# Peptides against a protein of PDB entry 6FRK: the designs that were tried, part 276

Target 1, 411 residues: chain A of PDB entry 6FRK
Amino acid sequence: NEEVLNAMLKEVCTALLEADVNIKLVKQLRENVKSAIDLEEMASGLNKRKMIQHAVFKELVKLVDPGVKAWTPTKGKQNVIMFVGLQGSGKTTTCSKLAYYYQRKGWKTCLICADTFRAGAFDQLKQNATKARIPFYGSYTEMDPVIIASEGVEKFKNENFEIIIVDTSGRHKQEDSLFEEMLQVANAIQPDNIVYVMDASIGQACEAQAKAFKDKVDVASVIVTKLDGHAKGGGALSAVAATKSPIIFIGTGEHIDDFEPFKTQPFISKLLGMGDIEGLIDKVNELKLDDNEALIEKLKHGQFTLRDMYEQFQNIMKMGPFSQILGMIPGFGTDFMSKGNEQESMARLKKLMTIMDSMNDQELDSTDGAKVFSKQPGRIQRVARGSGVSTRDVQELLTQYTKFAQMVKKM

## One batch from the design tools (peptide; made by RFdiffusion4, then SolubleMPNN)

Design b2_p27_2_s1 (from b2_p27_2, 18 letters changed)
Fold by OpenDDE base, seed 5:
Structure b2_p27_2_s1 (fold): chain B 411 residues (1-411), chain A 27 residues (1-27)
Amino acid sequence: as target 1 above (411 residues)
Amino acid sequence: MELSDVELLALLIGLKLTLEKKKKRLE
């Protein structure tokens, strides 16, 4: 029994190390799981594998829980949120994602760019904020981040903003000068929450980086970025352990909508390769795909148009990276799509949508769009010319549509 | 196994339909 337990724990430990879980945490987990499993209960004929999996799951949940409640903004108050993190962590993009998240929930939200170190930081923030229609503040001339942060916070406080997000300078390395600047900004604006942004792709370095920030500034929340289909989520455990602060959100891609509240159970399930059916259900529900009763009714009748396909492509693109969606399905490991293949797949979908944007309503709403084009080949040439693609590309789209429509008729 | 864009779309639609059928059975 102990040999079987040790063999299974070795496999789990290998998988966790391959998922960039810190070696110290993996060792501790192995010891905790061994102590939690009654070997006598394992002898009684219970499914040893399920018992070990449950024990591992329970201990991983504890590792992600810092035992501290996440800070939440107070409605009708001015809440100042300061962002800290290394350059390339996705900090600036994450500021915009968080601002957009609160704005969509009906909070009066704004952004402040206090990154004076990186050339074009303010332009990047301004571009993101403008696209999302989020009010912003920054300077092209002021070089002191303390002045910019203080003036911006004062301005937006006077305008009764509820969520005031301050983006700070990121450095490539942990330097004492960076930490002093962060401390000066924090002292000047007195933030209600300090958010550390961490890139999950740095793997085993997550612990050391998170600890260095926590030792210098009072990090109260963590956001983990680049949790796309290739990012191993194990660094998140290291961040929680080092900061003793909860993960509040995760960044799941490059789009402003690729941002979700952190959920412990789904995250651990995904980390163990069990998938995230609950997260998949939530994502499907957030897309209000249920409101497409009209589409479901059409599908039940074996009706599927090019417009229906276009709408489904839009919905899929809103769900985020395909690798993440597939990674939520049990048995579809992260290895099914390389990161390069995901961008290529999204570009391919966008190309297909661009071709369909050059189609007319008669072509889009036909129950047999391929037959409409086959009867009048001049339509293919028109659409190809309108979308800037070859006639072969339009024919390939119609071939894909025909295959899909045939599958729908068999459902 | 590389899923084509169409196969991925079919899978997602199939999953949606399955989830909706399950939701209606739980209601």
Scores: peptide ipSAE 0.026, ipTM 0.544, DockQ to the pose 0.054
Fold by OpenDDE base, seed 3:
Structure b2_p27_2_s1 (fold): chain B 411 residues (1-411), chain A 27 residues (1-27)
Amino acid sequence: as target 1 above (411 residues)
Amino acid sequence: MELSDVELLALLIGLKLTLEKKKKRLE
């Protein structure tokens, strides 16, 4: 029994290390799992594998729970949220995502750009904020982030904003001057919450980075970014351990809505490669796909139109990055789509949709769309001209549609 | 093996169908 336990723990430890979980945490987890497993219960014929998996899961859940209640904004109050983190962590993008999240929840939200170090930081924030219709503040002339942050916070307090997000400067390295600036900003604006933004893709460096920020500023919340890519999220455990602060949100892509509240169970399930069926259900439910009973009925009858394909492409695009959706499916590893392949896949889907936007209702609603085009080749030329693509691109779409319709008939 | 856009779409549709069937069984 002990040999079997040790062998299975070795496999789990290897998988956790491959998921960028810190070596110290993996060692501690191994010891905790060994202490939590009753060897006598393992002897009684219980599924040893399930027992070990459950014990591992339980210990991982403890590692992402710092035992501290996450800060939540108070409705009808002015909540100042200061963001801290390195350049390239996704901090500025995450500020916009958080603002948009609260705005969609009916909070009066605003953004302040106190990043004076990075050229074009304010333009980037302004661009993101304008696209999302979020009020923003910053300066092209003021170089002191303390002044900008203070003026912006005062302005938005006077205008009765409920969520006031302050983006600070990031640097490429842990520099004392960055930490001093962050402290000066924090002291001036007296934030209700300090959010540390961490890039999950930095792997084993997550602990040291998170600790360096926590040692200098009173980090109360963590947001983990770039969980759409090769980062399996093991660095998030290191961030929680180092900051003793809860993960409140995760960034799951480049889009402003690629942002979700942190859920422990789905995250650990994904980290272990078990998928996230619950998160997939939630995403499917958020799409209001209940209106697609008609599509399900068509699919059951082996009927599939170009319009049905278009609607599915729209649904997929609303679900976010394909890699995430696939990563939610048990048995589909995160490695099924390279990061570069996802943007290219989304661009391809958009191109296909643009071609279909030039089709008429007869073409879109035909149960044999490819045959409609094959019988009248002039339709291909019309659609190609209307969408600004080659006749070959239209033929490729029709080929893809035909392959899909054949798969649906076999399902 | 990289799933083609078509295979990915088929998988997503299949998942949707499975999830809806499960939802209706839990209601």
Scores: peptide ipSAE 0.026, ipTM 0.566, DockQ to the pose 0.053
Fold by OpenDDE base, seed 4:
Structure b2_p27_2_s1 (fold): chain B 411 residues (1-411), chain A 27 residues (1-27)
Amino acid sequence: as target 1 above (411 residues)
Amino acid sequence: MELSDVELLALLIGLKLTLEKKKKRLE
């Protein structure tokens, strides 16, 4: 029994290390799991695998809980949120995502660019903020980030903004000058929350990086970025351990809405390859598929049109990266789709939609769209010419539609 | 096993239908 336990724990530890979980945390987890498992209960014929998996899950949940309550903004107050993190961590993009998140929740939000070191930092922030219709402040001429941050915070306080996000300069490496600048900015604006932004893709370097920031700046919150299907998220555990601060949000893609509140249980479930059915349900519900009662009713009756397929493709394209969606399904790992395969799949869907954009209402709304095209082959040629594709591409679309319609009839 | 785009769509639709059935049972 002890040999079986040790073998299974070795497999789990290997998987966690491959998920970029820090070796010290993996060792501690192994010891905690061993201490939590009753060997006598394992001898009684219980599903040993399930028991170990549950023990591992429970200990991982503890690792992402720093025992500190996450800071939350107060409604009707001026909340200053300072962002810190290395260059390339996704910090600037995450500032915009957080601002957009709060704006969608009915908060009066704004952005301040206090990055004077990186050429084009203000232009990038301005571009992102303008696209999201978020008020912004920065300077093309002022070189002191303390002045920019102070002036911006004062301006937006006077305008009664509730969420004031300050993006600071990043560096390629940990430099004393960066930490001095961050301290000067923090002292000047007196933020209510300091958010450390970490790139999950840096793997084993997450602990050392997070610790370096916490040792210099009073980090109170963590945001983990690039948790799209390539980053297994083990670095998030390292960030929590090093900062002793909660993860408040995660970045899950490149789009401004690829940003969600951190949920411990779903995150650990994904990390262990158990999927996130609840998160998948939430994402499917956010697509307002509910607003298409007519579609749901058609699907219940096994009716499926090319228009229905088009609408479903639009919905899938809004769900974010396919790798992320697949990673939410139990038994599908985050590595199920390579980054190249995702872009290819999205390009394929977009191509199929472009073909359908050249179809008429009779073709789109037919309960047997494939039969409409088979009866009048001239329709295939028209659609092919209209969409700039081959007749073979249109035939492939119709084949996929037919397969899908057959699957819907079996549901 | 790689899910095709069609299989993924079918799965999402099936999930949605399951959710709708659960909602109607709670109402």
Scores: peptide ipSAE 0.025, ipTM 0.543, DockQ to the pose 0.056; fails the geometry check
Fold by OpenDDE base, seed 2:
Structure b2_p27_2_s1 (fold): chain B 411 residues (1-411), chain A 27 residues (1-27)
Amino acid sequence: as target 1 above (411 residues)
Amino acid sequence: MELSDVELLALLIGLKLTLEKKKKRLE
């Protein structure tokens, strides 16, 4: 029993290290799991693997819980949120994502660029803010970030903004001058929350960087970025441990909507390669597929039409990036689809839908759409001409439909 | 193993159907 435990713990520890979990945290986790496992219960024929997985899961949940309640903005008040982090952490992009998140929820939100160090920082923020229709403040001439931050905060307070986000200068290295500047900005604007933005892809460096920020400025929240890439998110545990601050949001891509509130359970499940079944359920429920009782009933009877396929393609296109959806499925790692493949998949779905837009109701509503086209090949030529595609493209669509309909019949 | 768009769609539909069946059993 102890040998089995040690072997399984070794595998888990290896996987956590490969997920960029700090070696100190992995060692602590191993000892905590060993202490939490009742070896007598393991001997009684219980599924040893499930017990170990459950113990590991519980201890990982504790590692992402700093024991401090996350700050939340107060409705109808002026909430000043200061962002801090290294250059390249995604800080500026994350400011825009957070602003957009609150704006979509009906908060009066604005952005301030207090990055005077990086050339074009204000132009970048302005471009992002303008695209999202978020009010912004900054200067092309003022070089003191304290002045810009103070003036911007005062301006937006006077205009009764509820969420005032201040982006600060990032540097490539821990420089005392950067931390002094951040402290001066924080003292001037008196933020309600200081958010540390961390790049998950920096791996084992996450702890040292997060600690350096916490030792100099009163970090109260963490946002983890680049969780759409090869980063498995283990650095997030290091950030929580070092800052003693909760993760409030995660960045899951390059789009302004690739931003979500942090959920502990789904995150740990994904970190362990268990997927995010709850997040997948939520995403599937957001599709309002329940509104199509008729479709569900057809699927139960093994009936599937080209129209049904078209409607499902529309629904999938609303779910967002396929990589995120696949990453929620147990056994499908984050690396299952490259970013390049998502755009190609979406373009392919759009092409298929464009072909189906040239089909008539008899073709779309047939329970055997492929047979309708096989009996009258002139239909393929009509649809091809109508959609501006080759007859081969229409045949490929019909082949995909046939494969899909066969899968539905096996469900 | 790259899932085709069709296979992904089938998987999502299958998951939904499974979840609905579970919900109805809990009600």
Scores: peptide ipSAE 0.025, ipTM 0.556, DockQ to the pose 0.071; fails the geometry check

Design b2_p27_2_s4 (from b2_p27_2, 16 letters changed)
Fold by OpenDDE base, seed 3:
Structure b2_p27_2_s4 (fold): chain B 411 residues (1-411), chain A 27 residues (1-27)
Amino acid sequence: as target 1 above (411 residues)
Amino acid sequence: MELTEVELLALLLGLKETLEEKEKRKL
């Protein structure tokens, strides 16, 4: 029994190390799992694999829980949220994502760009904020981030904003000068929450970076970015351990909607490659796929149109990155799509939709769309010209549609 | 093997039906 336990723990420890979990945390987890497993209960014919997986899952849940309640904004109050983190961590993008999240929840939200170090930081924030219709503040002439942050916070306080997000500089040539600047900004604006933004793709460096920030500024929350299939998220455990602060949100792609509240159970399930069925259900439900009862009924009758395919491509695109969707399916590892393949897959979907945008209602609503095109080949040439693609691209779309419609008839 | 957009859609639809059946059995 102990040999079997040690072998299975070795496999789990290897998988956790491959998931960028810090070696110290993996050792501690191994000891905690060994102490939590009764060898006598393993002898009684319980599924040893499930028992070890459950013990590992329970210990990973404890590593993600710092035992500190996450800060939450108060409705009808002015909540100042300061962002800290390295340049390239996705901090500026995450500020916009968080502002957009709260705006969609009916909060009066704004953004302040106190990044004076990076040329074009304010233009980037302004572009993102303008696209999302989020009010913003910054300067093209002021070089002191303390002045910009203070003026911006005062302005938005006077305008009764509820969520005031301050983006700071992510990198100076000297790390000490960055930390001094962050402290000066924090002292001037007196934030209600300091959010550390961490890039999950930095792997084993997550602990050292998270610790360096926590040792200098009072980090109260963590946001983990770039959980888009390249990073298995093991670095998030290191950030929680180092900061003793909860993860509040995760960034799951480049789009402003690729941002979700952190859920412990789904995250650990995904980290272990168990998928996230609950998060997949939640994402499918957020799509208001209530209109999909009609689709499911059509599918049960073996009816599937090009319009039905178009609507489903729109739904898939709203679910977020394909790598993330696949990583939520049990038995599909997070590595099933490379990041290059994801952008290519999204571009391919958009191309297919653009071809269908050049189709007419008779073509889209036909239960045998491929037969409509086969009977009148001039339709293929019309659609190809209308969408700016080759006749081959239209034929490939019709081939994919036919393959799907045949699969639906076999379900 | 890269899942085609079609195979991904079929997988998502099959999962939805299986999950709706599991939720109906928990009620």
Scores: peptide ipSAE 0.040, ipTM 0.578, DockQ to the pose 0.049
Fold by OpenDDE base, seed 1:
Structure b2_p27_2_s4 (fold): chain B 411 residues (1-411), chain A 27 residues (1-27)
Amino acid sequence: as target 1 above (411 residues)
Amino acid sequence: MELTEVELLALLLGLKETLEEKEKRKL
């Protein structure tokens, strides 16, 4: 029994290391799981694999819980939220995502750019804020981030803003001058919350980076970014362990809506490759794909048009990155699509949609679209010319459509 | 395994049906 346990724990530990979980945390997890598993219960014929998976799941849940309640803004108060993190962590984008999240919830939200070091930082923040219709402050001439942050916070306090987000300078390396600047800004504005933004794609470096920030700045919250890519999320555990601060949100893409409150159970389920069926249901429901009752009824009747396929491609594109959607399905790990394959898949999908944009209503709404094109080959040449593609590309689309329509007829 | 856009669509639609059937079975 102990040999079987050790073999299965070795497999799980390997998978967690491949998921960028810190080696120290994996060792601690292994010891905790060994101490939590009753070897006598393993003898009783229970599925040993399920028992070990459950024990691993419980210990991972403990590792992502710092035992500290997450800070939450108070309604009707002025809440100052300071962002800190390295350059390229997604900090500026995350400020805009958080501002938009609170704005959509009916909070009076604003953004301050106190990044004086990065050329175009204010233009980037201004562009993001303007697109989201979020009020913003910054300077093109002031070089002291303390002055900009103080003036911006005072301005928005006087205008009775409830959420005041301050974006600070990020540098490429842990520089003492950056930490001193962050401390000066923090002392001047007296933030209610300091949010550390961490890039999940840095893998094993997450612990050392998160620790360096916590040792210099009183980090109270963590946001993890770039969880749409190859980052399996193991770095998030390292951030919690190093900062002793809760993860409050995750960034799951480049879009302003690719931002969600951190949920422990779905996150650990995804990390273990168990999928997130609940999160997939929630995403499908948020897309109001229920307005596809008409499509589901058509599918039940074995009817499927090129327009129905186009509308479904639009819906899939709204769900976000394909890797993220697949990673919500049990048995489809985040590795099922490499980052290269995702861009290629999105480009292929857009190409297919561009071909369909050159089709007419008779072609799109036909229950036998392939037969419409087979009866009049000149339609293929028209569509190919209209979409700037080869006649072969149009034939490949029609072949894919035909295979799908045949699959729908068998469902 | 490169999932074609069609296979992904089939998977998502089949998942939706399976989820709707599971919700209908919970009622």
Scores: peptide ipSAE 0.041, ipTM 0.583, DockQ to the pose 0.052
Fold by OpenDDE base, seed 4:
Structure b2_p27_2_s4 (fold): chain B 411 residues (1-411), chain A 27 residues (1-27)
Amino acid sequence: as target 1 above (411 residues)
Amino acid sequence: MELTEVELLALLLGLKETLEEKEKRKL
């Protein structure tokens, strides 16, 4: 029994190390799991694999819980949120995502660019803020980030903003000058929350980076970015362990909507390759797929049109990266779609939609769209010419549609 | 086994129906 336990724990530890979980945390987890498993219960014929998975899950949940309540903004108050993090961490993009998140929740939100070090930092913030219709402040001439941050915070306080987000300079390395600048900015603006933004793709470096920030600045929250990529999120555990601060949000793509509140259970489930059914539900519900009660009713009646398929492709394209959607399905690991396959899949969906854009309403709204095309082959040639594709591409679309419509009839 | 876009869509829809049925059973 102990040999079987040690073998299974070795496999789990290997998978966690491959998920960028820090080796020290993996060792601690192994000992905690080994101590939490009753070997006598394992002898009684219980599913040893499920028991170990449950013990691992429980200990991972503890690793993402810093034992401190996450800071939350107070409605009707001025909440100053300072962002800190390295260059390339996605900090500036994450400021815009957080601002947009609160704006969509009905908060009066603004952005301040206190990054004077990076050329074009203010232009990037301005571009992102303008696209999202978020008020912003910054300077092209002021070089002191303390002055810019102070003036911007004062301006937006006087204008009764509820969420005031301050983006700071990032460096490529931990430089004492950067930490001094961050401390000066923090002292000047007196933020209600300091958010450390961490790139999950830096893997084993997450602990050392997160620790260096926490040792210099009173980090109270963590945001993990680039969880859309090959980063399995193990670095997030390292950030929580080093900062003793909760993860409040995760960045899940390049779009401004690719940003979600951190949920412990779904995140650990995804990290273990168990999927995230609840998060998949939430994403499906956020797409307002329910607003098409008519579609659900049609599906229940085994009715599915090319238009219904088109609308569903639009919805899938709004869900974010396919790798993430697949990673939410139990038994589909995050590696099931390489980054190359994701761009190719999105390009394929766009191609299928472009073919359907060349169809007429009779073709799109037919409950047997494939039969409409089979009865009149000239329609395939018309659609192919209209969409700039081969007749084979149109036939492939119709084959996929037919396969789907047959699945819907069996649901 | 790579999921086609159609198979992914079928999985998402089937999950949704299963959940709507679970929510309707909680009400």
Scores: peptide ipSAE 0.024, ipTM 0.513, DockQ to the pose 0.053
Fold by OpenDDE base, seed 2:
Structure b2_p27_2_s4 (fold): chain B 411 residues (1-411), chain A 27 residues (1-27)
Amino acid sequence: as target 1 above (411 residues)
Amino acid sequence: MELTEVELLALLLGLKETLEEKEKRKL
């Protein structure tokens, strides 16, 4: 029993280290898991693997919980949120994502650019804010970030903004001058929340960076960026441990919508390669796939048409990036689709839909669409000409439909 | 192993059924 435990803990510890979890946290987790597992219960024929996985999962949940309640903005009040973090952490992009998130929820939101160090920082923020229709403040001439932040906060307070986000300068290294500047800005604007933005791709450096910020500035929240498949997110545990602050949001890509509230259970499940079934459920439910009771009834009867396939392709396209969807499925690791393969898959799906747009109702609504085309090959040539594709492309679509319809009949 | 759009769709539909069954068992 102890040998099996030690072997499985070695595998889990290796996977966590490969996920950029800090070596100290992995050691502590190993000790905590060993103390939490009853070896006598493991002897009773219970699934040893499930017990160890559950113990590991519980200890990882504790590592992501700082024991501090996350700050939340108060409706009808002026909430000042200051962003801090290194250059290249995605801080400026994350300011825009957070502003857009609150704006979509009906909050009166604005952005302030207090980054005077980077040439074009204000132009970048202005571009992002303008695209999202978010009010912004900044200067092309003022070089003191304290003045810009103070004037911007005062302006938006007087205009009764509810969410006032202040982006600050990021440096490439831990510079004392940067921390002094951030402290001066924080003292001037008196933020209700200070958000540290961390890049998940920096791995083992996450702890030292997060600690350096927390030792100088009262970080109260963490946002982890670049969780777009390649970063396994283990650095997030290091951020929580160093800052003693909760993760409030994660950035899951480059788009302004690639931003979500942090959920502990899905995150730990994904970190362990168990997928995010809950997040996949939430996404499937957001698609209102349930409003198609008629489709569910058809599927239960083993009926599947080309129209049913078309409607499902529309639903998949609404779910967003295929890489994110696949990364939610258990056993599909984060590396399952390269960014290049995703664009190609979406283009292929759109091509298949364009072929189906050239089909008639008799072809689309047939319970045996492939047989309709096989009985009258002239239909393939008509659809091919109508959609501007080869007869081979239409045959490939019909082959995919046939495979799917056979799978539905086995469900 | 690249999942085809068809295999992804099948996975999503199979997940939905499994979830509806789990929700029915929680009631």
Scores: peptide ipSAE 0.026, ipTM 0.534, DockQ to the pose 0.050

